# Peptides against a protein of PDB entry 6GMG, part 61

Target 1, 331 residues: chain A of PDB entry 6GMG
Amino acid sequence: DSDDRVTPPAEPLDRMPDPYRPSYGRAETVVNNYIRKWQQVYSHRDGRKQQMTEEQREWLSYGCVGVTWVNSGQYPTNRLAFASFDEDRFKNELKNGRPRSGETRAEFEGRVAKESFDEEKGFQRAREVASVMNRALENAHDESAYLDNLKKELANGNDALRNEDARSPFYSALRNTPSFKERNGGNHDPSRMKAVIYSKHFWSGQDRSSSADKRKYGDPDAFRPAPGTGLVDMSRDRNIPRSPTSPGEGFVNFDYGWFGAQTEADADKTVWTHGNHYHAPNGSLGAMHVYESKFRNWSEGYSDFDRGAYVITFIPKSWNTAPDKVKQGWP

## One batch from the design tools (peptide)

Design b1_p20_1_s2 (made by RFdiffusion4, then SolubleMPNN; from b1_p20_1, 8 letters changed)
Fold by OpenDDE base, seed 3:
Structure b1_p20_1_s2 (fold): chain B 331 residues (1-331), chain A 20 residues (1-20)
Amino acid sequence: as target 1 above (331 residues)
Amino acid sequence: PNYTQWGYEDITERIKKLYG
């Protein structure tokens, strides 16, 4: 129960982290130690280290979403999401494939749909778009200039995003970012902001009006990216977990992974930071742990989820929560 | 926005399940 959630205590600004430990291909540490690392590496505002505030520690304490929350500066809205889906593969497998022994038709279709998503291509699309946005931001000192730049960039690349409505999350994302409007943030100056990326894993079968089979095994038609743009309509994601397929089975509602703005060209070498659960040191779940995973382990996900989206948001350039290079673990 | 949303279960167990 969330009632046993505790805000981690403050860590001295100059306290160095203890070494992370290897954990199933990931670097793992307790949340308190992550705070120490965060203060040393990611806390900088205008080049100065900052102690993680009580508010930030409270955000972090919410678990996987908390990691993204504290680093992005806002609770994830997931409005600007990208994915890649291989329609040809999906159709071919449905036509020519067969359910496994004991696998229902619905289970088969759900699995095939899940496998038809390409996490790497989805991630690359988000990175591509983020790069375009960053170019548009670079010399824009008001939102109008940013939008004009963005449209020009998209036109030059013949990108289908140029056809999105002005009210689309693609064009409205910046203005809807609280830190953009903050005096110590963007101060309404796009050139002070940069695009960053995080990822969300979630379940496709969230429609309560759909069949039980879809809720149990996935909705093959849900949360597909739009052709050309790669945009995923996330409006129907209400953090509803997968329905149990057997008695006693339970699933997690979502997972969030923070990427930021790493410049590593090899997707497999990128680092994703995420938490296991909300911080409950005196509860049944125990203390929150933070994982730093390479893309392979992050993108693999869990059986709890059949969708992965890569989301773009913005942070002030003065923040160091999204550095060019992220090192896995400590030291 | 509702800031009380969180993961309902322990992801650690999922990780363990994947890798043994």
Scores: peptide ipSAE 0.261, ipTM 0.805, DockQ to the pose 0.310; fails the geometry check
Fold by OpenDDE base, seed 2:
Structure b1_p20_1_s2 (fold): chain B 331 residues (1-331), chain A 20 residues (1-20)
Amino acid sequence: as target 1 above (331 residues)
Amino acid sequence: PNYTQWGYEDITERIKKLYG
């Protein structure tokens, strides 16, 4: 029960983290120790270490989403999301493939749809777009200049995003970022901001008006990226988990992974930071743990989810929550 | 519409299940 959630206590600013431990290919630690690492590595504002505030600790305490929340500075809105879907593979498999033994038709279709998504290509698309945005931000000192630069960059690359409406989340994302407008953040200066990336895993079958089969096994048509742009309409994502297929079965509603702005060219070597559950040290779930996973482990996901999106948002360049290089674990 | 702001189940168990 969410009522068991507790805000982790403050950690001394200069307290060094204890070593992380390996856990199924991931680096794992308790939330309090992550706060220590965060303060040493990611807390910097204008080059100065900061103690994680009570507000930030409260955000973090929400679990997997909390990690993205504290590092991005806002609760994830998921408006600017990207994915990659192989339509030809999907159609071909539906036509020529067969359900496995004991697999229902709905289960087969849901599985085929899930397998038709390419997490790596989705991630690469987000990185490509983030790069374009960063170039557009670099010398823009007002939003108009940013938008003009962005359009020019897209035109130069013959990117389909150039055809998006001015009201699209793609063009409005910066202005809708609270830290962009903050005096100690962007101060309405695009050149003070940078694009960052996080990922969300979630369930496609969230429509309560759809068939029970779609809720149990996935909606093959839901949350597909638009051709050319790779944009995913996330408006129907209401954090509804997969429906149980048997009595007593339960599924997690979502998972969030923080990437930031790592410059590692090899996707497989990128590090994704995420939490296991909300912090409940006195409850049945126990203390929150934070994981740092390589892309392979992150992108694999769980049976709870059949969709993965890679989302772009913005943070001030003065923040160090999204450094060029992220080291897995501690030390 | 309402939505859940947090993961209400332990994802650790999913990790364990995935890797045996």
Scores: peptide ipSAE 0.260, ipTM 0.806, DockQ to the pose 0.284
Fold by OpenDDE base, seed 5:
Structure b1_p20_1_s2 (fold): chain B 331 residues (1-331), chain A 20 residues (1-20)
Amino acid sequence: as target 1 above (331 residues)
Amino acid sequence: PNYTQWGYEDITERIKKLYG
């Protein structure tokens, strides 16, 4: 099915986008029109608009992950991921709650686990950590200085992340960012980089060696954040979708939403950009569409997913793919 | 590696189901 993917054509640099259309509380447009908006709003390098390159258009064409890909500059690795899980709620509900009518025990446990995650708190944790990282980056001109600053910031805040191993994704994330090493990017100067956030929705029951019930209804113990830090071990996420619970049923493997570095304090007013599927204008799926959703619609997710992670990565400050303010739609 | 979003249904249909 992926063989019918097409790279969207180039758009003239000065072409203005057509108006977005409202779609179930979201702003929606076709991918070509998003490219136009992107060039007008997000393409700036050192303050100058840039035409989206063929490579970038190719990345974008991969769908929801493509939006995050083109704006972050790399395919998502999801190594530095955060979530919030209420362990007490989970235990209490398992102990005192009951399955709904017709609900299996496994389905009940999976649902309870899903409901024990708090998307807003997870997002807030990621924003908190990103802020700490940005402070550590601000005046650091080498990685050593950045790490020292980071440790000091964490110590001052009594943050449990201060106890993470030096090899953890938390401390290695900057070093492992390609754009950090690029001459026209960070050029190995942390002060030229900033932390950005995207989100991934995915399925917990991905272990093929586990029970069929976990694959169908979720693994209550999988992809929980570590206490205190909020870090989620994403190493077992292999983009495996939920298993069908009935004949003919099918699920999507993941969804990605781009947030960037918006400064809006109210989570509900933040804008998340995502795509529906890979671009196949001549195929059965059709042209890719891009959505700009408010947090409520993004965080709601779908039945396909029972986990949401908020991931931190880095981009050069010279890029405008993560501005302080994002306007939903066009104009 | 295949980086395309794949599955039995796309996100568009999920959105429709939520609000339809």
Scores: peptide ipSAE 0.244, ipTM 0.795, DockQ to the pose 0.441; fails the geometry check
Fold by OpenDDE base, seed 1:
Structure b1_p20_1_s2 (fold): chain B 331 residues (1-331), chain A 20 residues (1-20)
Amino acid sequence: as target 1 above (331 residues)
Amino acid sequence: PNYTQWGYEDITERIKKLYG
């Protein structure tokens, strides 16, 4: 029960973290120790370290989503999401492939759909778009200037996003970012903001009116990116987990991973920060742990999920929650 | 705002299962 969630206590600003431990290719630590690292490395506002506030600690306590929440400054809305889907592969495999032994047709189709998504290409698309946005932000001192710059950049690259509606999440994302409007944030100046990326893993079969097979094995047609743009309509994502296929089986409803704005060109070397569950030191789940994973481990996901999206949002440049370089673990 | 609750399973166990 989420009612046993506890907000981690404050950590002194000058307290150094204990070493992280290796855990199945990842760096792992307890949430309180992550707070210590966060204060030393990511807390800086205008170059000055800050103690994580009670509000931020409360956000963090929500688990994997909490890591993204505290670093992005807002609860994830997931409106500007990208993915890559190979339609030709999907069609060819359905036509020429065969179910495995004991695999139903529904299981086969769900698996083939899952395998037709390319996490790396989805991530690269998000990075490409974030780069375009950052160029548009650089010298824009009002939203109109930003939007004009963005349209010009897209036109120069012959990008299909240039055809999106003005009300599209693509164009409205900046003005809908709370930190953009904050005095100590963007202060309505686009040039003070930068694009950042996080990822969400979730289940495709969330429609309660659909067949039980789709809820159990995935909906092959759900949450596909639009051709040309790579945009995923996330409006039907209601954080509903995969349905059990056997008695007693349970699945997690989502996972979030924070990337930020790393400049590492090799996707495999990028670091993703995520939590295991909400903080419940006195409950059955125990204390929250934070993981720092390389892209291969993050993008692999779990059987709980058959979709991955890479989402763009914005933070003030004065924040250091999305540095150019992220080091895995401590020290 | 409405916050999403976690599912019943621990992600840590999923990680262990992948490598176990």
Scores: peptide ipSAE 0.256, ipTM 0.802, DockQ to the pose 0.339

Design b1_p20_1_s3 (made by RFdiffusion4, then SolubleMPNN; from b1_p20_1, 12 letters changed)
Fold by OpenDDE base, seed 5:
Order: C-alpha cells, then structure tokens, then sequence
Structure b1_p20_1_s3 (fold): chain B 331 residues (1-331), chain A 20 residues (1-20)
C-alpha cells in the first residue's frame, strides 16, 4: 500500500555513512545511510555540501524513481529516450526461429523482441548524444546559440538527429528542464548545464486496447527506437506493469537507474544507483534500500520488463549529483 | 498518477532470485 510511504528523517550534515554491504555483486544500504553518503558525496552545490532537504528526502522515498528524482532534480519525464534494436535479428528470428516447448506464439514473439534490444548499444548511443549536447552547451550563453551549436555538431557527424523537428524532445529537452530556468541553476544559460543519463526498465505491453497476449508477453512493436536516431517514443509509457500470466503472479511497474555523467569509458565498470521500493519502514515492504550496481547487474533487469531506455536530461554544472567518477559502496 | 515504485514483489527478492 503506497499509503505506507514515509519520508526518511533528516541526517546530520557531517554524519558519515556506515559501510555498505555487498549484495550479489552490488553494494547495498538502507535509504537513511544513502542519504548520509549523498550528503558527503553528491550534495555539493558550488562545491559546498548540503543537507538533503525534506523535499528531496520525500522524493527519494518513492523508491527507484526517487533516486533518479533527487539526483536529477525533477520527476523523470522520459521524453528524450534512446535504445538500440536489431531489426534484422528480430525478423530473422521470427522467420527462422521456433517457440520453445510450451511457449505460445505470442510469448515467442515477445521474447524475440526483447532479445533484439541491446542495452549496451542503447547506453552507448545515449552517451554519444550526451557528449554532443555537452559540446553544444559548453560555450552557449543562450538557447539559440545552443541549438545552433547542436545542429552544427550533428551535421559534422552526419547524425540523423539533425533531421529532427525543432519541437522534438531532442531539441526541446533543455528548455523544458526546470533547473535550466532557475536563478541558482542554469539561469537560462546553457553553458551552466550539463547532460546526464538515467535508465528506465518498463513493460512494452501497456496498451489496454491490445490483446491480452501482448499485455502478458509483450508487444513486439512497441517502444522501438527510430532508425538512425535511436529515439524512443515514450508517450505510451504509463507505468503499467506486465499482466499476470498465472494466478498469483505479479510484476513491478518500472525500475530506474541513475548514471549521471560518469566518464568511465568501459560500460561494464559504470555504476548505476537505484532503489528497491518506496520507503515503508512500518509497512509490509519495509525500509527502502539503495543499490549501487555495475552495468551488468543493472542491465540484466527482470522478467517484469522487456524494454530498457536510456534517457538524457540536464542538471546544473554546480550540482555534484553527477560526478565524473562514482565509487561503488562505502567506504 | 501513482508515482511510487510498486509491485507484487520487491526488487530485493528478485535480485535474490537472479543472483542467489
């Protein structure tokens, strides 16, 4: 019951975290201890650490999305999302492959579609685009300059994103970022902002008007990236979980992982921060735990999800919620 | 809109299933 959600209490600014514990290849801790780490490592504004505010703690309490929320400064809108889908693989497997024993045709198609997505390539595409955006931001002091720079960068790289409409989430993402407009944020100066990345895992079969099979086993045609750009239309993502395939079965609605702006070139060594559920210390779910996972652990996902998107948003450079280096766990 | 992460099973248990 979501009504059991509790805002974690404040932690003293100078309180050091307790050691994280290893958990299946990732580092794990309770939410309050993450707050302690966050205050020591990620809270800095203009180089000065800050106590996590009540509002931020409330955001964090929402679970995995809360981790992304508190670090990005806004609830994820997921408008600028990227993925990689191997269309040839998909077509070939559908044509030449066969359902497994006991697997329905719909289940087979859903599985093949899921397997045709490449999380690593999707992540790489997002990083590539974020890099282009950061170059465009670097010396741009108004939005027009940013957009001009962006178009030039895309043209130089012969990137298909250059053909996107001006109203596309790709071009409108910066102006639609609240922190860009804030006086203590970007103050409408693109050069004060940087691109950051988070990831969302979700279910493709969310269309209530579609067949039950698609809701149970996935919609093979849903949430595919556009060719060339890698952009995913996320407008149909309504946080609807996978439908049960058997009585008593249930699935989680989504998972979010925060990457930020790490510079580690090896994807496998990047750290992703996420939560298990909303904070309910007095409820059945218990206290929220925060995980710091390597890419492999993150990208594995769960059977609850058949889509992964890598989303670009922006934060002020003065924030330290997206440092170039992230250390897993504590100390 | 429900903004919370919800489901019939928490991710901790799922992690155990995947890696335990």
Amino acid sequence: as target 1 above (331 residues)
Amino acid sequence: MNLTQYGYEDFTERVKKLYG
Scores: peptide ipSAE 0.026, ipTM 0.709, DockQ to the pose 0.432
Fold by OpenDDE base, seed 1:
Structure b1_p20_1_s3 (fold): chain B 331 residues (1-331), chain A 20 residues (1-20)
Amino acid sequence: as target 1 above (331 residues)
Amino acid sequence: MNLTQYGYEDFTERVKKLYG
């Protein structure tokens, strides 16, 4: 935790947001103005607007992860994560490709691995699974009914997830969601919950016992999805940033983007909400800003990261933090 | 565990470059 982080002040419930600023294809605003928008658009519980609580404002103040935190209702655990990796492309490029001028073998292999991930297919897989889960949640009034429905859906689709262990994050995710157990949330009724999606960008070369080259240029074998299921083992993600390749160079440890449960079929038209850094209005970083980006802007990522995962969690249907349609910016 | 977006204070300029 940073010593200069500050919790944004409360905003009146009926205060309207100021206009967002366009920025390279995305909409941008300061965190306090996002709170205003959030209260008008996303705060609704059972159809009633809510003022963002002090606790929620504190969560939000942590930056990009804070946006996902406040909208999902819990700090991201990232246990149910999906990605898509093209093994044939990877093998072919390693065999037939060559390093660029000045590029080391380790740099080449790391880059080829990064480029072998398909962000759109990873996102599509997560949406597919979320859809299956939502069908299983429908009219299921206890966890056993939900799990039975889920298994039937997977069997009908001949999905490899049907072979996952009962203790797998895939089957245990709902019961491990705090809002599922809350009286004003799911109240232990699966039919009151819905699946939602967020994304995390991070670095593959996090193993401190591995070679310096892997820490600097990526570990080509790390955080690959399992064949058939698309599940990524996130247990070794420790929020460790990329190692510097030159003096004075530094990298960010992660980025989070909130999607929710948008129904837009065209991935390129979906909106992703994320923050730039923790809120430090009196510090060197300055005030936190919130961005609403299209998928292309989000999925492009940065050189700080060589992995992207799409994660499923659950929220109560009574929350409006994951509406069918998200409008970019304000007004 | 560090819950902030960036784990080290000396990376402030990098964060600004990415999102500033």
Scores: peptide ipSAE 0.025, ipTM 0.677, DockQ to the pose 0.645
Fold by OpenDDE base, seed 2:
Structure b1_p20_1_s3 (fold): chain B 331 residues (1-331), chain A 20 residues (1-20)
Amino acid sequence: as target 1 above (331 residues)
Amino acid sequence: MNLTQYGYEDFTERVKKLYG
């Protein structure tokens, strides 16, 4: 199965993409054509377009995670994740609601928990934090200056993140970013970096020691954001898929969507780039396809997942993998 | 819509093998 994965071939630097195709309200293309678009639009380093390297093409070939991987420059660690959960709604629905016909109690509780997450508010929280971080990064020429700026910004906004430990993923995220330390990246200069966002969809019921019902229908208590900060503890996310509820049923372990640093204020107009599966042109799955989806399409997710997290990481400002504006499809 | 169905162990092991 996984042995069928193939690294897409190199595309000429100046080759223009073919038009994307509509797919369920999304713009869709084959991975090779995405590489062409990527080279024309997103590949720029310090203003110069670059051919996607073999390493980058290999990263991309892994599917949904590959899109985020190639654009962020590192495999997603998911440490700085945000979400929004309506606790009152959850409690009220559990108390006053009832399972649907044929729905088990566990299914009901899992569904109620899933529905108690607000994807848009989670995304907005991540954007808010990213904005604060970006302000802190500007004119900070060492990590100490960045951290001081960050604390000041948080204090000014009365943000609960100001109370996070210095060793928390929130404060350590920059120093733990490989591209921050690279000579041609940040070169240890925070002002050369910018915050970017991607999203991960995954399953809550990943605890192998928990009940089978939680693994099948979700763990209502898992991966909730901390009050005030919106931070999600992702330490228990081990990329374990939902357990089958019937014989022959199978679920996917995760989905990743790349947002970057778009400045579009309307969440519904933002574009999320993601892949369907690993590239297997000679296998049963076929060639990898890349989708550019609006937020509505991305946030809808799949039955495979009951959690969505919005994650902040950093890339050098010299990279163009996270432009202010992203156009859906081609042309 | 087909999504990536890598098992955690298989996928992680492959990534570790390739990139340490």
Scores: peptide ipSAE 0.027, ipTM 0.707, DockQ to the pose 0.095
Fold by OpenDDE base, seed 4:
Structure b1_p20_1_s3 (fold): chain B 331 residues (1-331), chain A 20 residues (1-20)
Amino acid sequence: as target 1 above (331 residues)
Amino acid sequence: MNLTQYGYEDFTERVKKLYG
């Protein structure tokens, strides 16, 4: 399917982007123009603009995941993922609710599960944890100091994350970040790193050994956050799309949105950057487009997906891929 | 595992509106 993927050409460092186009409340542009904006706004390393490298352009060409990839510096591992699920709502709706006309029981259960997730609360949980992590990073000059600070912060807040195993993705995420170990990145100094957030939309019914109904309509029990921590076990996410319910029907495998480290307190005013598909200018899908969406438009998702997770990773503070403020569109 | 974001020509109506 991705055999026709093409790496976008290089853009001159001094090339200014063309204006973005409005699209259903979003700002939209072709991938080449996003590269231009990226070079002007997000490319800075230690305050100096950089041309997007061939490697970075290749990463970007992978689609929505490429946007997160180029800005985070690594392909998303999704290990430190958060969500919010209303268990009481789910149980009550299953017990007292009824399938819609023409809706199967499996379809009903899948829908109820999907609707029991709260995207805003999931996002807020991730932001809360990222804030705690950033405080722990601030004056820590080695990993031990960072972990000690983190545990203290969690204890002070009586956060259930304090009970996670030392090998948990929560505690191992920093050491497993390539840019943390790079000389011109973190250089093994936690205080040179900051926590950032991206989001993934995906399908719950990915177990090929499960029933066809779960693959078609969702697995109500899959990818739920753990109580107290909000952590989602993403180990079973293998980028498998929803199964068709009718001949000829097809679904997208996933959607990624880049948030970074915006400080805007109002979730509705935060900007999420994402792409529509891999770059195939000579193929049926066409050129990749990049979107900058407000939270409302991002969190709405699509019928292709019944799960949303908010993931924390780390980047060097010297990078400008996650600024405090993101401006939607251009100019 | 496919690492690319891929789609089909026949996207959902919502996807078509936003990404078409």
Scores: peptide ipSAE 0.166, ipTM 0.765, DockQ to the pose 0.478

